# Peptides against a protein of PDB entry 4Z5W: the designs that were tried, part 98

Target 1, 305 residues: chain A of PDB entry 4Z5W
Amino acid sequence: IPDVFLELNKLWYFSAQSNLFNGEMPRSLSNSRSISLLSLRNNTLSGQIYLNCSAMTNLTSLDLASNSFSGSIPSNLPNCLRLKTINFAKIKFIAQIPESFKNFQSLTSLSFSNSSIQNISSALEILQHCQNLKTLVLTLNFQKEELPSVPSLQFKNLKVLIIASCQLRGTVPQWLSNSPSLQLLDLSWNQLSGTIPPWLGSLNSLFYLDLSNNTFIGEIPHSLTSLQSLVSKENAVEEPSPDFPFFKKKNTNAGGLQYNQPSSFPPMIDLSYNSLNGSIWPEFGDLRQLHVLNLKNNNLSGNIP

## One batch from the design tools (peptide; made by RFdiffusion4, then SolubleMPNN)

Design b2_p17_5_s1 (from b2_p17_5, 7 letters changed)
Fold by OpenDDE base, seed 3:
Structure b2_p17_5_s1 (fold): chain B 305 residues (1-305), chain A 17 residues (1-17)
Amino acid sequence: as target 1 above (305 residues)
Amino acid sequence: SSSPPGFLLSYDPNFVV
């Protein structure tokens, strides 16, 4: 990428995703006063991520996903006072979340999917201070760590939580009951154990639940048959989505499904590939908005209603 | 062999860096 952004004093949006750009980010781009949205995802960019937040006063969205960047997570990002969305997916940091992210009040959407992030306890303890955080994606990190169940953790404004494929141990954490606006939960492909907690059915905005491929035991909570967002067409207020798309990784080499908005996900309960027992509740028939109910590969018995 | 369902990402899994 040429170092010409100093002359582009009116450049508000720069999108150069899905190219073959290599080398470092241009220094003039890292100092741009005009840029609001920056997307360089799906390239071969390298070196350390450096942004001059004192110069980049208009920066609101940053997508650097799927690049060859290295080093630590930039600890100065909270100084970018308008920065709302960060996608650092598939960047190999081998790092913890910086303590400075406690002060990241502009942050609304964060992704570190497959970024070699370590220490989930520290990450959640830091990120709970981000009062505007609505979307958090931490898939393919924290390998074999324990998912903290500390009741003091509070994500009051959280709408989307994705922590899949981490080999995480522990139980469904009670601190999620402090997130009444939760719409999407993916904890699939872990080593989570215990029972599925009944309080999940009290999350009235929850329309997408994936607990598949874990070690859950006991009965399916009857309270899941009363998930209000799946009973009635309440107008899910399309709140501002993250500026980055989601992808469902299928185990088949068939291309990942792209979802541009969380609202584009089919309403789903996936409890498949666990050790759940007991019956399928007939009251799942009350979930008139449910598109996918996946209970396969469990120890369920009785009649299919 | 029943493969478990896929999980959610925020990057294109088909893009090779």
Scores: peptide ipSAE 0.471, ipTM 0.888, DockQ to the pose 0.879
Fold by OpenDDE base, seed 5:
Structure b2_p17_5_s1 (fold): chain B 305 residues (1-305), chain A 17 residues (1-17)
Amino acid sequence: as target 1 above (305 residues)
Amino acid sequence: SSSPPGFLLSYDPNFVV
């Protein structure tokens, strides 16, 4: 990428995604006063990520996903006072979340999916201080760690939480009950155990629940038949989506489904591939907005209602 | 197919760096 961004004093949006750009980010780009949205996703950019936050006063969105960047996570990013969205997916950091992220009040959407992030306890303890955090994606990190169940953890404004395929141990954490605005939860492809907690049915905005491919036992909580977002349409809060798309990785070599917004996900309950027992509740018939109910590969019995 | 359903990502799994 050429070092010409000082001359581009009116450049608001720079998208150079899905190209073959290599080398480091140009110094003039890292000092741009005009850029609001920067996407360099799907390239071969390398070196250390550096942004001059004192210069980049208009930066609101940063997508650097799927690049060959190395080194530390930039600890100065909280100084970018308008920065809301960060996608650092598929960048191999081999790091913990910086402590400076406790001060990241502008942050609304964060992804580190498959970024070799370590220490989930420290990550969640830091990120709970981001009061405006709505979307958090941490899939394919924290391999074989324990999902902390510390009741003091508080993500008050959390709407989307995805921590899939980490081989995480533990139970569904009680601190999620402190996130009453949660719309999407994916904890699939872990080693989570215990029972599915009844308080999940109190999350009135929860329209997408994936707990598939874990080691959950006991009955399906009857409270899941009363999920208000799945009973009626009126509670679909149109919230601003993150500036990065989601992808559903299927086990088949068939291309992943792309979802541009969380609202584009089908309303779903997936409890498949667990050790759940008991009956299917007839009251699942009350969930008139539900598109997908997946209960396969469990120990369920009785009649299908 | 007897395989578990897929999980969510924020990157294209088909893009190879």
Scores: peptide ipSAE 0.465, ipTM 0.889, DockQ to the pose 0.864
Fold by OpenDDE base, seed 4:
Structure b2_p17_5_s1 (fold): chain B 305 residues (1-305), chain A 17 residues (1-17)
Amino acid sequence: as target 1 above (305 residues)
Amino acid sequence: SSSPPGFLLSYDPNFVV
């Protein structure tokens, strides 16, 4: 990418995603006063990520996902006072979340999916201070760590939580009950154990629940048949989606489904590939908005309602 | 053998860096 962004003093949106750009991010780009949205996703960019937050006063969205960047997570990003969305997915940091992110009040959406992030306890302890955080994606990190169950963790405004495929141990954490606005939860492909907690059915905005491929035992909580977002349409508060797309990785060689918005996810309960027992509740028939109910590969018995 | 369902990502799993 050429170092010409000083001349582009009116450039508000720069998308150069899905190209073959290599080398470092241009210094003039890292100092751009005009850019609000920057996407360089799906390139071969390298070097250290550096942004001059004192210059980049209009920066609201940053997507650097799927690049060859190295080094530390930029600890100065909280100084980018308008920066709301960060996608650092598939950047190999081998790092912890910076302590400075406690002060990241502008942050609304964060992704570190498959970024070799370590120490989930520290990450969640830091990120709980981000009062405006609505979307958090941490899939493919924290390998074999324990999902912290500390009841003091509070994500009051959290709407989307994705921590899939981490081989995480522990139980469904009770601190999630402090997130009453939660719309999407993916904890699939972990080593989570215990029972599925009944309080999940109290999350009135929860329309997408993926607990698949864990080691959950016991009965399906009857409270899941009363998820209000799946009973009626009235509670679907369309909030601003993150500026980065989601992808569902399929285990088949068929390409991942791209979802441009969280609202484009089908309303779903996936409890498949666990050790759940008991019956399928007939009251799942009350979930008129439910598109996908996946209970396969469990120890369920009785009649199919 | 049925494979477990897929999980959500914030990157294209088919894009190789």
Scores: peptide ipSAE 0.464, ipTM 0.887, DockQ to the pose 0.884
Fold by OpenDDE base, seed 1:
Structure b2_p17_5_s1 (fold): chain B 305 residues (1-305), chain A 17 residues (1-17)
Amino acid sequence: as target 1 above (305 residues)
Amino acid sequence: SSSPPGFLLSYDPNFVV
């Protein structure tokens, strides 16, 4: 990318996604006072990510996903006082979340999907201080770590939590009961154990639940038949539009489904590929908004209602 | 053999860097 952004002093939106750009981010871009939305996703950009937050006073969204950037996560990003959305998916950092992110009050949407992030305990302990955090995506990190169950963790405004395919150990964490606005939870493809907690059915905004491919045992909690967002359309809460797209990775060589908004996700309960026992509750029939119920590959018995 | 369902990402899994 050429170093010509000094001349572009009115540039508010720059999207150069899905190109063949290589080399480093130009210094004039890292110092742009005008840019609000920056997307360089799906390129071959390299070097260390550096942003002059004292200059980039209008920066609100940053998408650098799927690039060859290296080095540390920029610890100065909390100084970008208007920065709401960060997508750093598929950037190989090999790092922990910076301690400075405790001060990241502008942050609303964060992704580190497949970014070689380490220490989930530290990451969640830091990110709970982000009072405006609504979307958190941490898929394909923290390999074989333990998902912390510390009751003091609080994500009060969290609407979307995705921590899939980390081989995480532990249980469904009790601290998620402190997230009453949670709409989407994906903890699939882990080594999570214990029972599915009944309080999960008290999350009245939860319309997408993926706990598939874990080691959960016991019965399906009857409270899941009372998920209010799935009972009636009147309980449909305005879904946050994250400034970055989601993709469902299918196990087949067929391309992932793209989801631009959480509202584009089908209302779903996926508990498949666990060790759940007992019956299927007939009251799942009350979930009139449910599009997908996947209970396959469990130890369930009795009649299908 | 039935494969487990897929999981959610915030990047295109088909894009190769």
Scores: peptide ipSAE 0.446, ipTM 0.888, DockQ to the pose 0.901

Design b2_p17_5_s2 (from b2_p17_5, 5 letters changed)
Fold by OpenDDE base, seed 4:
Structure b2_p17_5_s2 (fold): chain B 305 residues (1-305), chain A 17 residues (1-17)
Amino acid sequence: as target 1 above (305 residues)
Amino acid sequence: SPAPPGYLLSYDPDFVV
């Protein structure tokens, strides 16, 4: 990428996704006063990520996902006072989340999916201080760590939580009950155990629940048949989506499904590939907004209602 | 047995860096 962004003093949006750009990010780009949205996803960019937050006063969105960047997570990002969305997916940091992120009050959406992030306890302890955090994606990190169950963890404004495919141990954490605005939860492809907690059915905005491919036991909580977002349409608060797309990795040779916004996800309960027992509740028929109910590969018995 | 369902990502899984 040429180092010409100093001359582009009116550049508000720069999208150069899915190209063959290599080398480092231009210094003039890292100092751009005009840029609001920067996306360089799906390139071969390398070196350290550095942004001059004192210069980049208009920066609101940063997508650097799927690049060859190295080194530490930029600890100065909280100084970018308008920065809301960060996508650092598939960047191999081999790092912990910086302590400075406790002060990241502008942050609304964060992804580190498959970024070799370590120490989930520290990550969640830091990120709970981000009062405006609505979307958190941490898939393919924290390999074989324990999902912290510390009741003091509080994500008051959290709407989307995705921590899939981490081989995480532990149980469904009770601190999620402190997130009453949660709309999407994906904890699939872990080693989570115990029972599915009944308080999940109290999350009135929860329309997408993926607990698939874990080691959950016991009965399906009857409270899941009363999820208000799946009974009625009235509670679908369209909130501002993160500026980065989501992808559903399929285990088939069929390419990943792209979802440009969380509202494009089908309303879903996926409890498949667990050790759940008991019956399928007939009251799942009350979930008139539910598009996908996946209960396959469990120990369920009785009649199909 | 069929493979478990897929999980959510914030990057294209088919894009190779």
Scores: peptide ipSAE 0.460, ipTM 0.882, DockQ to the pose 0.888
Fold by OpenDDE base, seed 2:
Structure b2_p17_5_s2 (fold): chain B 305 residues (1-305), chain A 17 residues (1-17)
Amino acid sequence: as target 1 above (305 residues)
Amino acid sequence: SPAPPGYLLSYDPDFVV
């Protein structure tokens, strides 16, 4: 990318995604006073990510996903006082989240999906201080770590939490009960154990639950049959609108599905590939908004309602 | 290991997990 952005003092939006750009991010771009939205996703950009947050006072969205950047996560990003959305998916940092992110009050949506992030305990301890954080995606990180169940963790404004495919140990964390606005939870493809907690059914905005491919035991909580968002349409769910799409791979051999908004996800309960026992509750029939109920590959018994 | 169906926020069609 040419270093010409100094002259582009009115440039508000720069999108150069899905090109063949290589080398480092140009210094004039890292110092742009005018840019609000920056997307360089799906290129071959390399080197250290550097942003002059004191200059980039209009930066609101940053998408650098699917690039060959290296080194540390930029610890100065919280100084970008208007920065709301960050997509760092598929950047191999091999790092922890910087402690400076405790001060990241502008942050609303963060993705580190497949970014070689380490220390989930530190990551969650830091990110809980982001008071405006609505969307958090940490898929394909923290390999074989333990998902912390520290009751002091609080994500009050969290709407979307995705921590799939980490081989995480532990249980469904009690601190998620402090997120009453949660709409989408994906903890699939981990090594999570114990029972599915009944308090999940109290998350009145939860329309998408994926706990598939874990080691959960016991009965399906009857409280899941009373998930208010799946009973009635009447609650206008205020959705987070991250400036990055979500992608879900259905199968190992299938292409990923793109979801531009969390609302594009089908209302779903997926508890498949666990060790759950007992009956399927007939009251799942009350979930009139539910599109997908997947209970396959469990130890369930009794009648199918 | 079978690539777990997870949220990939980077569309890499060639991403073999």
Scores: peptide ipSAE 0.023, ipTM 0.636, DockQ to the pose 0.335
Fold by OpenDDE base, seed 3:
Structure b2_p17_5_s2 (fold): chain B 305 residues (1-305), chain A 17 residues (1-17)
Amino acid sequence: as target 1 above (305 residues)
Amino acid sequence: SPAPPGYLLSYDPDFVV
């Protein structure tokens, strides 16, 4: 990418994703006063991520995913006072979340999917201070760590939480009950154990639940048959989506599904590949908005209603 | 080529890309 952005004093949007760009990010781009949306996703860009947040006063969205960047997570990003959305998926940092992210009040959407992030306890303790955080994606990090269950953790405005494929130990954390606006929860492909907690059925906005591929035991909570977002359409809050698409790949489909918004996900309960027992509740028939109920590969018994 | 995912929700670890 040429270093010509100094003269582009009216450049609001720069999108150069899915090209063959290599080398470092241009210094003139890292100092752009005009740019609001920056996407360089899916290139071969390298070096450290450096942004001059004192110059980049209009920066609202940053997508650097699927690049060859290295080093630490830029600790100065909270100084980008308008920065709302960050996609750092598939950047191999081998790092912890910076303590400075406690002050990241502009942050609404964050992805570190497959970014070699370490210390989930520290990450959640830091990110709970981001009062505007609505979307958090931490898939393929924290390998074999324990998912913290500390009741003091609070994500009051959280809408989307995805922490899949981490081999995480522990239970479904009680602190998620402090997130009454949660719409999408994916904790699939972990080593989570214990029972599925009944308070999950009190999350009136929860329309997508994936707890598949864990070690959960006991009965399916009857309270899941009363999820209000799956009973009626009235609670479909169209909230502002992140500027980056979601991607779900299942082994059976060579093509991953892209979802541009959280609302584009099919209403789903996936409890497959666990050790759940007891019956399938007939009252799952009351979930008129439910598109997918997946209970396969459990120890369930009785009649299929 | 499939557009590289922005947010990786679930990565099936048995899926070699």
Scores: peptide ipSAE 0.028, ipTM 0.609, DockQ to the pose 0.147
Fold by OpenDDE base, seed 5:
Structure b2_p17_5_s2 (fold): chain B 305 residues (1-305), chain A 17 residues (1-17)
Amino acid sequence: as target 1 above (305 residues)
Amino acid sequence: SPAPPGYLLSYDPDFVV
């Protein structure tokens, strides 16, 4: 990428995604006063990520996903006072979340999917201080760690939480009950155990629940038949989506489904591939907004209602 | 047995770096 961004004093949006750009980010780009949205995802960019936050006063969105960047996560990013969205997916950091992220009050959406992030306990302890954090994606990190269940963890404004395919141990954490605005939860493809907690049915905005491919036991909580967002359409809070798309990785060699916003996901309960027992509740018939109910490959018995 | 359903990502899994 050429070092010409100082001359581009009116450049608000720069998208150069899905190209073959290599080398480092040019210094003029890292010092741009005009850029609000920067997307360089799906390239071969390398070196250390550096942004001059004192210069980049208009930066609101940063997508650097799927690049060959190395080194540390930039600890100065909280100084970018308007920066809301960060996508650092598929960048191999081999690092912990910086302590400076406790001060990241502008942050609304963060992804580190498959970025070799370590220490989930430290990550969650840091990120809970981001009071405006609504979307958190941490899939394919923290391999074989324990999902912390510390009740003091608080993500008050969290709407989307995705921590899939980490081989995480533990139970569904009680601190999620402190997130009453949660709309989407994916904890699939882990080694989570115990029972599915009844308080999940109290999350009135929860329309997408994926707990598939874990080791959950016991009955399906009857409270899941009372998920208000799946009973009535009126509670769909349209909120600004993150500036990065989501992808559903199919377990078949068929291409991933792209979803541009969380609201484009079908309303779903997926509890498949567990060790759940008991009956299917007839009251699942009250979930008039539900598109997908997946209960396959469990130990369920009785009549199908 | 059929494979478990897929999980969610914030990057294109088909894009090779």
Scores: peptide ipSAE 0.460, ipTM 0.891, DockQ to the pose 0.883

Design b2_p17_5_s3 (from b2_p17_5, 6 letters changed)
Fold by OpenDDE base, seed 2:
Structure b2_p17_5_s3 (fold): chain B 305 residues (1-305), chain A 17 residues (1-17)
Amino acid sequence: as target 1 above (305 residues)
Amino acid sequence: SDAPPGFIVSYDPNFVV
């Protein structure tokens, strides 16, 4: 990418996604005073990520996903006082979340999906201080770590939590009960154990629940049949989505489906590939908004309602 | 073959870096 952004003093949006750009990010771009939205995802950009937050006073969205960047996570990003959305998916950092992210009050959406992030306990302890955090994607990190169940963890404004395919141990963390606005939860493809907690059914905005491919035991909580978002349509407030898309990565070599917004996911309960027992509750029939109920590959018995 | 369901990511899985 040419170093010409000093002359582009009115540039508000720069999207150069899905190209063949290589080399480092231009210094003039890292110092742009005008840019608000920066997307360079799906390129071959390299070097260290550096942003001059004192110059980049208009930066609101940053998508650098799927590039060949190296080095540390930029610890100065919280100094970008208007920065709301960060997508660092598929960048190999081999790092922990910087402690400076405790001060990241502008942050609303963060993804480190498949970024070689380590220490989930430290990551969640830091990120809970981001009072405006609504979307958190941590899929394909923290390999074989334990999902912390520390009751002091609080994500009050969290709407989307995705921590899939980490081989995480532990149980469904009770601190999620403190996230009453949670709409989408994906904890699939882990080694989570214990029972599915009944308080999940109290998350009135939860329309997408994926607990598939874990080691959960016991009965399906009857409270899941009373999820208000799946009973009635009346409260579907369209919330501002993150500026980055989601993809459902199929386990088959079939291409991933793109979802531009969390609301584009079909209303779903997926509890498949666990060790759940007992009956299928007939009251799942009350979930009139449910599109997908997946209970396959469990130890369920009795009648299919 | 009963393959486990997929999971959500925030990158294009078809794009090779």
Scores: peptide ipSAE 0.529, ipTM 0.904, DockQ to the pose 0.886
Fold by OpenDDE base, seed 3:
Structure b2_p17_5_s3 (fold): chain B 305 residues (1-305), chain A 17 residues (1-17)
Amino acid sequence: as target 1 above (305 residues)
Amino acid sequence: SDAPPGFIVSYDPNFVV
């Protein structure tokens, strides 16, 4: 990418995604006063991520996903006072979340999907201080760590939580009951154990629940048959979504499906590939908005209603 | 298919870096 952004004093939006750009990020771009949205995803950019937050006063969205960047997570990002959305997916950091992210009050959407992030306890303890955080994607990190169950953790405004494919141990954490606005939960492809907690059915905005491919035991909580968002067409107020797309990564090399918005996911309960027992509740028939109920590969018995 | 269902990511899984 040429170093010409100093002359582009009216540049609001720069998208150079899905190209073959290599080398470092241009210094004139890292110092742009005008840029609001920056997307360089799906390239071969390298070196350290450096942004001059004192110069980049209009920066609101940053997508650097799927690049060859290296080093630590930039600890100065909280100084970008308007920065709301960050996508650092598929960047190999081999790092912890910086302590400075406790002060990241502008942050609304964060992704580190497949970024070699370590220490989930520290990450969640830091990120709970981000009062405006609505979307958190931490898939393919924290390998074989324990999902913290500390009741003091609070994500009051959280709408989307995705921590899949981490080989995480532990149980469904009770601190999620402090997130009454939760709409989408993906904890699939872990080593989570214990029972599925009944309080999940009290999350009235929850329309997408994926607990598949874990080690859950016991009965399916009857309270899941009363998930209000799946009973009635409440107008899910399409609150501002993250500026980055989601993808459902299948185990087969078949292309991932793209979802531009969290609301584009079909209403779903996936409890497949566990050790759940007991019956299928007939009251799942009350979930008139449910598109996908997946209970396969469990120890369920009785009649299919 | 006997494969476990897929999980959500925020990168294009078809793009190879």
Scores: peptide ipSAE 0.545, ipTM 0.906, DockQ to the pose 0.840
Fold by OpenDDE base, seed 5:
Structure b2_p17_5_s3 (fold): chain B 305 residues (1-305), chain A 17 residues (1-17)
Amino acid sequence: as target 1 above (305 residues)
Amino acid sequence: SDAPPGFIVSYDPNFVV
């Protein structure tokens, strides 16, 4: 990428995604006063990620996903006072979340999906201080760690939480009950155990629940038949979606489906591939907005209602 | 297919770096 961004004093949006750009980010780009949205996703950029936050006063969105960047996560990013969205997916950091992210009040959407992030306890303890955090994607990190169940953890404004395919141990954490605005939860492809907690049915905005491919036992909580978002078509307040797409990565080499926003996911309850027992509740028939109910590969018995 | 369902990521799984 050429070092010409000082001359581009009106450049608001720079998208150079899905190219073959290599080398480091140009110094003039890292000092741009005009850029609001920067996407360099799907390239071969290398070196350290550096942004001059004192210069980049208009930066609101940063997508650097699927690049060959190395080194530390930039600890100065909280100084970018308008920065809301960060996608650092598929960048191999081999790092912990910086402590400076406790001060990241502008942050609304963060992804480190498949970024070799370590220490889930520290990550969640830091990120809970991001009061405006609505979307958090941590899939394919924290391999074989324990999902912390610390009741003091609070993500008050969290709407989308995705921590899939980490081989995480533990139970469904009680601190999620402190997130009453949660709309999408994916904890699939872990080693989570215990029972599915009844308080999940109190999450009135929860329209997408994936607990598939875990080691859950006991009955399906009857409270899941009363999920308000699946009973009635509430006018979902069109909240600003994160500036990065989601992909459903199938276990087959078949291409992942792209979802441009969380609301593009079908209303779903997936409890498949667990050790759940008991009956299918007839009251699942009350979930008139539900598109997908997947209960396969469990120990369920009785009649199908 | 008898395989477990997929999971959500925020990168294109078809793009190889």
Scores: peptide ipSAE 0.516, ipTM 0.901, DockQ to the pose 0.848
Fold by OpenDDE base, seed 4:
Structure b2_p17_5_s3 (fold): chain B 305 residues (1-305), chain A 17 residues (1-17)
Amino acid sequence: as target 1 above (305 residues)
Amino acid sequence: SDAPPGFIVSYDPNFVV
């Protein structure tokens, strides 16, 4: 990418995603006063990520996902006072979340999916201080760590939580009950154990629940048959979605499906590939908005309602 | 063979860096 962004003093949106750009991010781009949305996703950019937050006063969205960047997570990003959305997915950091992110009040959406992030306890302890955080994607990190169950963790405004495929141990954490606005939860492909907690059915905005491919035992909580978002079309005010797309990675070499926003996911309960027992509740028939109920590969018995 | 369901990521899984 040429170092010409000083001359582009009116450039508000720069998308150069899905190209073959290599080398470092241009210094003039890292100092752009005009850019609000920056996407360089799906390139071969390298070097250290550096942004001059004192210059980049209009920066609201940053997507650097799927690049060859190295080094530390930029600890100065909280100084980008308008920065709301960060996608650092598939950047190999081999790092912890910076302590400075405790002060990241502008942050609304964060992804580190498959970024070799370590120490989930520290990450969640830091990120709980981000009062405006609505979307958190941490899939393919924290390999074989324990999902912290510390009841003091609070994500009051969290709407989307995705921590899939981490081989995480532990149970469904009680601190998630402190997130009453949660709409999408993906904890699939972990080593989570214990029972599925009944309080999950109290999350009235929860339309997408993926607990698949874990080691959950016991009965399906009857409270899941009363998930309000799946019973009725409440006009959930579409809050601004993250500026980065989601992908459902299939295990088959068939390409992942792209979802441009969380609301594009079908209403779903996936409890498949666990060790759940007991019956399928007939009251799942009350979930008129449910598109996908996946209970396969469990120890369920009785009649199919 | 029933493969386990897929999971959500925020990168294109088809893009190889």
Scores: peptide ipSAE 0.532, ipTM 0.901, DockQ to the pose 0.880

